Peptides against a protein of PDB entry 4GMN. Designs and how they scored, part 320

Target 1, 375 residues: chain A of PDB entry 4GMN
Amino acid sequence: RYANITLLALVTLASIGTDFQETLVKGNQGSRESPISAADEEWNGFDDADGDAMDVDQKSSSGEDQEEDYEEIDVKEDDEDDDDDSITSEMQADMERVVGADGTDDGDLEDLPTLRELIQTAVPQLIRLSNLPIDSDESLTIQSHALSALNNISWTISCLEFANGENANIHNAWYPTAKKIWRKTILPILEADSADLKLATQVTSLAWAVARVLHGETPTDGNPHRKFISLYHSSKQQAGGNSNSIEEPEDPFQGLGVKCIGVVGSLAHDPAPIEVNREVGVFLVTLLRQSNNVPPAEIVEALNQLFDIYGDEELACDKEVFWKDGFLKHLEEFLPKMRTLTKGIDKRTQPELRTRADEALLNLGRFVQYKKKHA

## One batch from the design tools (peptide; made by RFdiffusion4, then SolubleMPNN)

Design b2_p30_2_s1 (from b2_p30_2, 19 letters changed)
Fold by OpenDDE base, seed 4:
Structure b2_p30_2_s1 (fold): chain B 375 residues (1-375), chain A 30 residues (1-30)
Amino acid sequence: as target 1 above (375 residues)
Amino acid sequence: WEEWKKEQRKRQLEQERERFRREVEAQRLE
């Protein structure tokens, strides 16, 4: 299952990488067509040379009807399983190794050559291409593909287990690259303050994937959590006003709102600055208080983030934010609302959303009981 | 609580993997 997701991510990465390469090749070709100055080469009239039409006599040779017995070559359709050549055997072998690797602490990617090349060679190029000056539709296309590729790589890696020192080699190799993506791709795009919701969705998805690995060690320079909170609010205002609301994605968990919550939640983990944690915590708790106007998927994500952030009483944020700002009261008051919300989700039409909401409700009950016992 | 937190983290990771799988499948259909 996990191997298949990662294979699928690599296939998609390879596909995006191919499309990206094709786009780069087209871009490089367009720049080589310097406008040939229409030099006024006077079209010297081709003199009508009276080439004598030699009458080649059509000798009607009566070819005999040899009934060539077309042996039905039973073309066995060898179902050439089009082994979608997008996954190299090396990529597959690397993925099998990543999934099967018991956490051998060898911090080197020597045994993972494809992943090494991806991190060391491909990602630095994608970072450059994801932050090109937008001066043409082509540069916008290149940026979009580069962001998609970075998204898929970053998500693939963020889906590895890194707890208890698992995959430490991959974590250690990725960590500096993840910080580089954050500083060189995510922050510059967020600073440009583009009204493009597609770009905002792409960069937010990427930011979530990166922040899922970096957590509270994500660079706090420029207060990126506030930008994602602002983006969350802006996305809600646009959805309410213009008939060109980007249709909420058919998948409730693919929405920009969910992605924004995922980013800011991840940014607020220890060792994040207490004020960053507070601002995010207040944002998340405020969503629960305003839950009547919040999609159920965003509530599920906000709850999960709150449990992850405040689920450890030994962390400074427990005392300095959770208890100090009275979050327990808000969570307890939200329990009956969450029960109503969860029961309102049709199991037949939205089975995943219902399952995740039932789980988040169970977790909320346990979390409130835990916090009450440790008060 | 810690055992529960660990199991929740595992389930959440599986859910996010599946979410990402669907994101990737959607990107291929566009």
Scores: peptide ipSAE 0.526, ipTM 0.929, DockQ to the pose 0.498
Fold by OpenDDE base, seed 5:
Structure b2_p30_2_s1 (fold): chain B 375 residues (1-375), chain A 30 residues (1-30)
Amino acid sequence: as target 1 above (375 residues)
Amino acid sequence: WEEWKKEQRKRQLEQERERFRREVEAQRLE
């Protein structure tokens, strides 16, 4: 199962990498077809003189229409099932090793050559392409594909287990690259303050994948958590005004609001600055207080983030934020609201959302009991 | 709570993998 998801992510990455390469080739061709302004070289046409056009009465010989029997070359469309064999045998072997290796060897990615080349060679190019100036629809398309590729790499890696020193070699190789993606791709796009919701969704998805590995070690320069909180609020204001056009994604967990919560939640983990943790914690608790106007999927994500951030009493944020700012009271007051919300989700139409809400409700009850015991 | 943290982290990781799988499947259909 895990191997198949990582496989699917690498296949999609290879596909996006191919589509990206095709888009670059097409964009480079379009830039060459910039009409060379025909310099009006006044070719002074030579007045070549009166040559007697001899009326050669070429008799229309009725050439017999040889019906060339076009043998219908039965092009067997070999349905080449494009088994998108875009996964090189080397990528498959790397993936089998990632799934099978008890990651005890502090070795370099020597045993993972394809993943090494992806991190060391491909990602630095994608970072450059995602940070090109947007001056055309082609450059916007290039940025979108580069962001999609970076998203899929970053998500694939963030879906590995890194607990207990598992995959430590991959973690150590990815960590500096993840920081580079954050500083060179994510921050510049967030600073450009584009009104493009598609771009905002792509950069937020990428930011979540990167922040799921870096957690509280994500660079806090320029207060990116406030930008994602602002983006969350802006997305809700735009959706409220134009009730018509942005179909909520069929998957409740693909929404920009969920992605924003996932990013800021991940940024607030230890060792994040206590003020960053506080601002995010207050944002998440405020969503629970305003839950009547918040999609159920965002409530589920906000609860999971709160459990992960404040689930350890030994962390500085427990004493300095959770207890000082009175979060336990808000979580306890939210329990009956969460029960009502969860019961309101139809199991037939939204089975996943209901299952995740039932789980988040169970965890909320346990978390409140835990915190009351450790008060 | 401590005994549950490990199982919850595992389940959350499985849910995030499944969400990402669907994101990738959607990207292939666009």
Scores: peptide ipSAE 0.527, ipTM 0.929, DockQ to the pose 0.515
Fold by OpenDDE base, seed 2:
Structure b2_p30_2_s1 (fold): chain B 375 residues (1-375), chain A 30 residues (1-30)
Amino acid sequence: as target 1 above (375 residues)
Amino acid sequence: WEEWKKEQRKRQLEQERERFRREVEAQRLE
């Protein structure tokens, strides 16, 4: 009984986190509708009159086509959708405020009551639920749903722009909670070293969302980057052995390998310890060197992470890692391999992967040129 | 370079939002 209510509440919280994301996407689309004045240029149809009357002989074959009376099954749309509108309206109003707020307002979520309650009330409960002793299938289910809800909330927040002091109120409210998720949910699960790939995928997705906000300020206690690198390697060893296709998610960017790369890349950003940055940078560059055995989506993610980590020459990691460890040479040597890899992706069957690979290839060329100019 | 970096960050954020949308859609079907 309590478990079913808890599960329903967790599903509802996960849905709330997702509707928040949908509203963010819709709000960002609406801001691009600058009214393109419909200049109704009446394109006067060109009266090209050349009516070459090809006499198509109307052969009158009178085939009695039997009208199969398709009974239009009047699917009564039961209008049970009325109760969902109220929660969506408050969330929509909060998201419209987030997108519209050129707000100088200090650190208070007063104007964002739903987000405030989500961060201050819901997330601390989800963290507690994710830390329950696993003693039953019911406790495992509760943990999975709590992790899913934390994932969706954390991803939604991580998809806000925080550059240049944008959404600083949300960032400041989330930051201590994100550190709490890391220390209380992510690290304990990573220390338990479970063979459960589903749990590992959930915690890694959550870790990526959290690390996308915390970056190099993510707690380095217990060297979490090494755990995610180990998990990356372990996941590759398991996939190679059993003919039980763990259904690799049909989306190449949802794979555990991509998620591990995203986490460790995010952890390596400034102000991460230089040795953490080095270990991650060496890992990422090693993936490029071994690209023949690495999924294309992981190569795309590894490249993007390398550009984000080493895209600023003012950072200590540029001098102490990028230049010192000779990463430019490895990136230059990878350019022809990336061209071959990208060309090998079928645009018809994998259009997104091809587009993202074409972008990553373009970016690699620009990045190498930039680094050569600033050598 | 800085303008390019800003445009790349914007594109990455859009791609991450899109990936997350698909992750959620997949979770609703399970």
Scores: peptide ipSAE 0.542, ipTM 0.935, DockQ to the pose 0.783
Fold by OpenDDE base, seed 3:
Structure b2_p30_2_s1 (fold): chain B 375 residues (1-375), chain A 30 residues (1-30)
Amino acid sequence: as target 1 above (375 residues)
Amino acid sequence: WEEWKKEQRKRQLEQERERFRREVEAQRLE
């Protein structure tokens, strides 16, 4: 099951890599700037045949007949079919190793060559491409594809278990790269203050994936948690006003609001600064107090984040924030509201949302009982 | 509580994997 999800993620990374290459090739043909040749070589493995060649109407300029005798370099069609199967086989072999490997602590990816190449070679190029000046629709498309690729890589890695020293080699190899994505891709886009909700959704999804690995060790420079809280509020104002609702994703858990909650929750984990933890904790508890106007999926995510942040009494945030700011009272007052909310979700139309809400309700009851025993 | 916390972390990770799988499937259709 896990191997199939990560194989699907790698196959989709490859598919996004091909779409990204096509976009780079189209962008390079339009801009007389020198081909960014270094991005083209690594993703050449997937022969997706259905490239609808847009018929660029060649205006016949009648330039003169210089018969340059192009020697027909007999480029042997080496059977490209074998290379696609090879990359897929190497990716599959790396995935089988990730599931079976006794965690070597050294951060060395010697035994994971495909993952090493992805982290060390592909990701640095994607970071560069995500930072290009936006001067054309092509540059915007390149940025979008680079963000999608970074999102999928980061999510794939964030879906590994790193607790108790599991996958320590992958964690240690990814950790500096994750910090680089945060500082070089996420922060600059958040500082540009773009009104583009598509771009905001992409960068927030990427930020969540990165923050799920870095947690409270995510760089706090420029108070990014406040930017995501502001983005949460701005997204709610836009959805309420203009009938050009960007189609709310059919999946309640793909919404920008859920993604913002996931980011800020992850940023607030230990060892985050206590004031960052407090601001996020107050935001999350405020969502529960305002639950009548909050989508059920955002309530589920906010509860899960609160349980993860404050689930350990030995952490400084338990005493300095949870108990000091009286969060237990707000959680107790929310229990009957959560029961009503959960019962209001139709199991036939929204089975996943209902299941996750039933779990979050059970968890809220257990969490409140735990905190009352440890008061 | 610790046994419960461990089981919740496992379930959350499974739910987030499934969410990511659906995000990827949606990206292939755009």
Scores: peptide ipSAE 0.533, ipTM 0.930, DockQ to the pose 0.524

Design b2_p30_2_s2 (from b2_p30_2, 18 letters changed)
Fold by OpenDDE base, seed 5:
Structure b2_p30_2_s2 (fold): chain B 375 residues (1-375), chain A 30 residues (1-30)
Amino acid sequence: as target 1 above (375 residues)
Amino acid sequence: WEEWLKEQRKRQLEEERKRFKKEVEEQKKE
């Protein structure tokens, strides 16, 4: 009974997280035209379907008071949360620049009460539910639904525009929660090294959504980029053995391989440690070299990540990784292969994949030309 | 390049929104 209520609540939270995207997108569009109307779209919740109050007859079973002497396990909270949240003076100045335009307390979601409650009340509960000990099929189901809800919330938020100080209030409210999801949900599940590909796919999807906001500020503890690279390789080895059992998602861009590339690409952005950037950059460039054995959707994602990571010449990773490790040569050598790959995609059967590949090919040509001018 | 990269990131964000919307629609069928 409690399980079913918990599951229903988790499914509801997963739905809320997705439906909220439409509200946020409409709000962001509406704020440009009429600032007043966005406040009054209270999310009218689900219509109250008839509350047939099932009389749960409280049969007072007088279960004997076994005073089980719960020894107070003095859980020393080793609050070695050395959260060295050394907000660098530059991060603080950038936060102050983001804060400095409109004197709205940028962490205050006053105008977004539903989002505030989602971030402050729902997400911390979902994090707890995602970390339950797995002792039953019920616990696995709860974890899966909690991860689904976190995924949908995190993806919804990651689909907001944060460039140029847009949605700064949402960004600032989400940022600490996103770090908490990373540390308390994603890392523990990655370290548990579960052979469950479904769980791995859910965690990787969530990790991608979180990393799309945190980028190179994603905690590097335990080298999670290596775990996702390992997961990428493991997923390819398993797919090669049991080609029949994992129904490849009908959408090529929903594959675990694409998700792994999306995560590690996002983790490698500035200000990520140069060694993390290098390992990811080498991984991505290696996929391009091995493109004959890589799904086209993964190549498209790997290219987009490379453009985003190395698209700015002022970043330390441009000099220390891109130029130093000779990535331009590999991209230039890949250009004719990408033309062949893109032309090989049937526009009739895979129109989206073809469009994304045509764009990535155009981007690759421009990127190579850009880098050659700045050599 | 920078202006073009900004336009690419914007298009990518719109594509990710569509992808996520599709993922949600698929999850609702299961």
Scores: peptide ipSAE 0.360, ipTM 0.882, DockQ to the pose 0.742; fails the geometry check
Fold by OpenDDE base, seed 2:
Structure b2_p30_2_s2 (fold): chain B 375 residues (1-375), chain A 30 residues (1-30)
Amino acid sequence: as target 1 above (375 residues)
Amino acid sequence: WEEWLKEQRKRQLEEERKRFKKEVEEQKKE
């Protein structure tokens, strides 16, 4: 009984976290619809008169029209307007405020009561539930749902713009909570060294969402970047053996390998310790060198992470790692391989992967040119 | 380069939003 209520509450919290993202996306689309006045440019129909009437000879073949009475099954699309009235008017109002809020620097979520309760009340409970002793299938289910809810909340928040002091109030409220998720949920699960790939995928997805906000300020205690690099390698060894059991997600960008790269890339950003940055940078560059054995989606993610980490020449990691460890040479040597890899992706079967690979290839070319100019 | 990098980060954020939306839609099917 209590478990079912807890599970229902966790599913509801996970849904709430997702509904927040959908309304953020809708609100951001609505603000770009400045009414482009449809200038009704009356496209004056070009009366191109010269239709040479080729005489189609009316051969009158009297074939008996069997009127196959195609009963138009009037599939009433019952527009079940599933008015998923699950979005409370209060949640919608909070989200409209997040999209419209000119950055008042006060870390007070007074104007965002739903988000405040989510961060201050719900997340600390989810952290406690994720740390329950696993003694039953029920406790494992509770942990999985708690991780899912934390994932959805953390991803939703990580999809806010925090650049240039935007959403500073949300950032400041989330930041200490994100560190608590890292220390109390992510690290203990990573230290338990579970052979459960589902749990590993859940914790890695959560870790990525958290690290996308904390970046190089993510706690380095116990060298978590090495744990995720180890998990990356372990996942590759397991996938090679049992073709039957891991439904690789149909989306190449949802794979555990991509998630591991996303985590370690995020952890390596300034102000990360230079040694953490180096170990991650070497890992990412090594993936490019071994690209023949690496899924294209992981190569795309590794490139994007390298551009984000080493895109600023003023950062200590540019001089102490990028230039010192000769990363430019490896990126230049990878350019022709990336062109071949990208061209090998079928646009018809994998349009998203091809688009992202084409972008990453363009970016790699620009990045190499930039670094050569600043050499 | 900096303007280009800012525009890339913006595009990446939009891609991550789409990715997460898809992850949620997949979670609703399980």
Scores: peptide ipSAE 0.356, ipTM 0.882, DockQ to the pose 0.759; fails the geometry check
Fold by OpenDDE base, seed 3:
Structure b2_p30_2_s2 (fold): chain B 375 residues (1-375), chain A 30 residues (1-30)
Amino acid sequence: as target 1 above (375 residues)
Amino acid sequence: WEEWLKEQRKRQLEEERKRFKKEVEEQKKE
């Protein structure tokens, strides 16, 4: 099961590598002077052979028979296909090692050379490309593809177990790079105040993947939690107004609102500043109070984040925020509402949402009972 | 509670993996 997700992540990195390469090639044909060619060479090792041949209906215009003797240049199919299969196989082997490794060695990624090159060589270039000045539709497309690649890499890594010192070598290698993505890609895009909801969704997905590893150690400079809370509210205002809203993802859990909650929840984990934790905690509890106007998937995510943030009584945020701001009362008052909400979800039409809501309801009951015993 | 919280974190990680899988499948359709 894990191996299939890992393989899919690699195939995805490959597909994004190819799409990114195609975009760079198209961009380079327009602007001969941009030094984008150096990024093309490193991603050439991710050729997904599933070229969906767009059937371009060649309308037969009957132009005359000039027999130009095209010398059949025997283009040797150079064994470039072997190198691509080799990189994919090495990446697969690295990820199989990650899934199998009892993470006892805090060492360098010596045993994970492909993952090392991805983190140390590819990601720094993607950060550069994601932070280029937008001056054309091609530069916007390059930024989007660079963000997609960074997203998929970051999500792949964030799907590893890092609890109890598992995969510590990968965590330690990724951690400085994750901080660099945050500071050089995520923060600048969030500060540019673009009305582009697609870009906002991409950067928020990336921010969630990064924040799922960094947690409360995510850089707090410029109060990024407030920017994501503002983005949450802005996204709700836009969805209510214009029919040209980006199609709400068919999956309720892929919505920008869920992603924003995931980011800010992750940012609020210990050792986050208590004031950051408080602002996020109040935001999440406020969603529960307003649950009649909040999508069920966002309620599920908000509950999960609250359990993860305040699940440990030894943390400073338990005393200084959870108990001090009276969160238990709000959770108790929400328990009957959550039962109603969960029962209102049709198991036939939304089986995943219902399962996740049934789980979050069970969790809420246990969490409230736990906190009442430790009061 | 702690043992249960650990099991919940594992389930969350599995759900995030499924979410990411779907996001990838959607990216391949664009």
Scores: peptide ipSAE 0.325, ipTM 0.865, DockQ to the pose 0.507; fails the geometry check
Fold by OpenDDE base, seed 4:
Order: sequence, then structure tokens, then C-alpha cells
Structure b2_p30_2_s2 (fold): chain B 375 residues (1-375), chain A 30 residues (1-30)
Amino acid sequence: as target 1 above (375 residues)
Amino acid sequence: WEEWLKEQRKRQLEEERKRFKKEVEEQKKE
């Protein structure tokens, strides 16, 4: 199961890496078409060397009609599982090792050569390409592909288990690279304040993947949580007004709003600064209070983030934010609304959304009971 | 609560993996 997800992620990475290589080749070809001045190189005419066409008399040997009994080789359609040739055997071996690796604290990827090359060689190039000045449609395409590749790598790695020291070697190797992606790719794009919702969605997806590993250790420089909160609000305003509403993704959990919530929630985890935690916590609780105007998927994500942020009473944010700012009251008042919201989701048309909402509702009830007992 | 929260985080991680798998499959169609 885990191997198949990592495999799919490497396939996708390889696919995106291939498409990216093709885009780089096309982009590099466009830059190499400097107009070669038509220097008048006289086409020296190929002298028509009169190569004597030797008449090879193909003697028609009348081969006898041996009725070879075509044994119907019952071509078992071996479902050749189209072993998507995009995954190298080395990538497969690395994936098997990642799934089976007892968390050795050794931050060395010596045993994971493909992942090592990915982190050490590919990602630094993708970071550079994601930061190209946008001056052409080609540069925009390159940036988009680089962001997609970084997204897929980052999501892949963020889907590994790092709890209890599992995959510590990968975590330790990725951690400094994740910080580089954040500082060099995510922050500059967020600072450029582009009205491009596609770019905003790509960078927010990447930011979520990175923040899911870094959590509260994500660099707080420039208050990126406020930028994602602003992006959340801006995305809601645009969806209401312009006919170029990017069609809400068919999957409710892939929306820009969900991604923004996921980013800011991840940024607010301990050891995030208490004021960052407070601003995010207030944002999330405010979504619950305004739930009538919030998509159910965003409510589910906001709840999950609140449980993850405030689920540990030993953390400073429990006392300094959760209790101090009275979040329990808001969560308790939201319980009946969440029951109504969850029941309103059709199990037939939106089975995933309903399942996740039923879980989030159960969790909310337990969380409120827990917090009331520990008050 | 802590054991339950750990189990919930594990489920969320599995859901995120599925979501990412779907995002990847959608990216391959574009």
C-alpha cells in the first residue's frame, strides 16, 4: 500500500520530470534559435555520382505452401500490467526500502540513491526553475512544471510516516531542502502578489506539502500565514464575481480554500510563535462561526487542523491561545451546526466528503469532551 | 485522547495519500 503511493509519486515525478525535461529542451531550443544570420554558405551541389543501379535479379523462388497448422496459441492476454516504464527498477528498490526502513537516525541516504539524487540534484534545479523571471509564456510554462514537480516530490515525502522516528534518515535529508523550497520558491511567489489563481493554487499546494513536514518549524519570515489567509479571502471574493471562476475542482478537498487552511494549520503547530498560532486559530474558529458560507470540505479541514494544533494540552498554545481566547465555547456552539452540515451531505453523490465529515463530527464531539474534562 | 489523536493523524495521512494520488492522476490527464 505505502509502496504503491510512493511508487505512484515517483512515477508522477518521473513523468513530470520527463515533461519538464521536454519543456526544458523546448525552452532551451527557443533560446538557441538566435537568428543564425543566413551566411551565404554556397550549397556546394552534391555531385550526382552515377551510382550504377546493379539490377539484382530477385529470383522469385516459389516457396511451397506448407500449411503450417497455426496452432491458435491461446495468447493468454497476460495482462501485461503495463509496468509503467516510467519507474526505474532503482526507484522501485528505493521505494521498497523507504517502506521497510526501520528509522535509523542516520540522515544519510546512502541506501536510497534515487531519493538522494532527487533531493540533492533534482530539487535544487527545480527551485531555480520555479524562480525564473516570468517574461514569456515559455517561462510561465517552465515555472508551472517546476512547481508541479516540486509539489509532487514534496507531497510524496510528506506522505511518509515520520512519527516515532520512522524514516528519520529521509526526514533529516529532506528538512533542509524543504526549508530551501519554502524560502526560495514559496516566499518569492507569495511576495510577487500575482492575481494568477493557477499559480496561487500550485504554490499553495506546494506550501502545504512542505508545511506538513516542517510544521511550526516552517520559517515565519514575512508572516506567510497572513498571506495564505489573505489568499483564502481573495479566492472567495473572486469565485463570487467573475465568470472565470476556476471551476471548483471536482474533488472538494482539492480546492484552493482547503489548501490554504491546510497550509496555515500546519504553520500554526508547535513550536510556531504564539502570535502566529493565535492568528491561525482565530481564522479557523472564525470559519466555523461563518460555516453557512464555507464549503463543507473546508470545515472538515479546519476542524482537523484545530484538533492537530490544540490536541496536546502540554503545548504552550493550549493555555495561551485555546483557553485564553475561549475556543472551546466556539467549538461547542459549532457541534449542532456540524451535525446539520454533515447530515446534509448526500452519501450517494459525495461519499468521501460525507465520510470525512462524519469522522470530523465524531472527532469534534470527542475533542470537546476531552477539553471539558481538562478545563 | 493521545492514542486516539495518533490514530486520527494516521488516518488523515492515509486520506492525504489518497488525495495526492488523485491529484497526480488528474495532472496526468491535463
Scores: peptide ipSAE 0.320, ipTM 0.864, DockQ to the pose 0.481; fails the geometry check

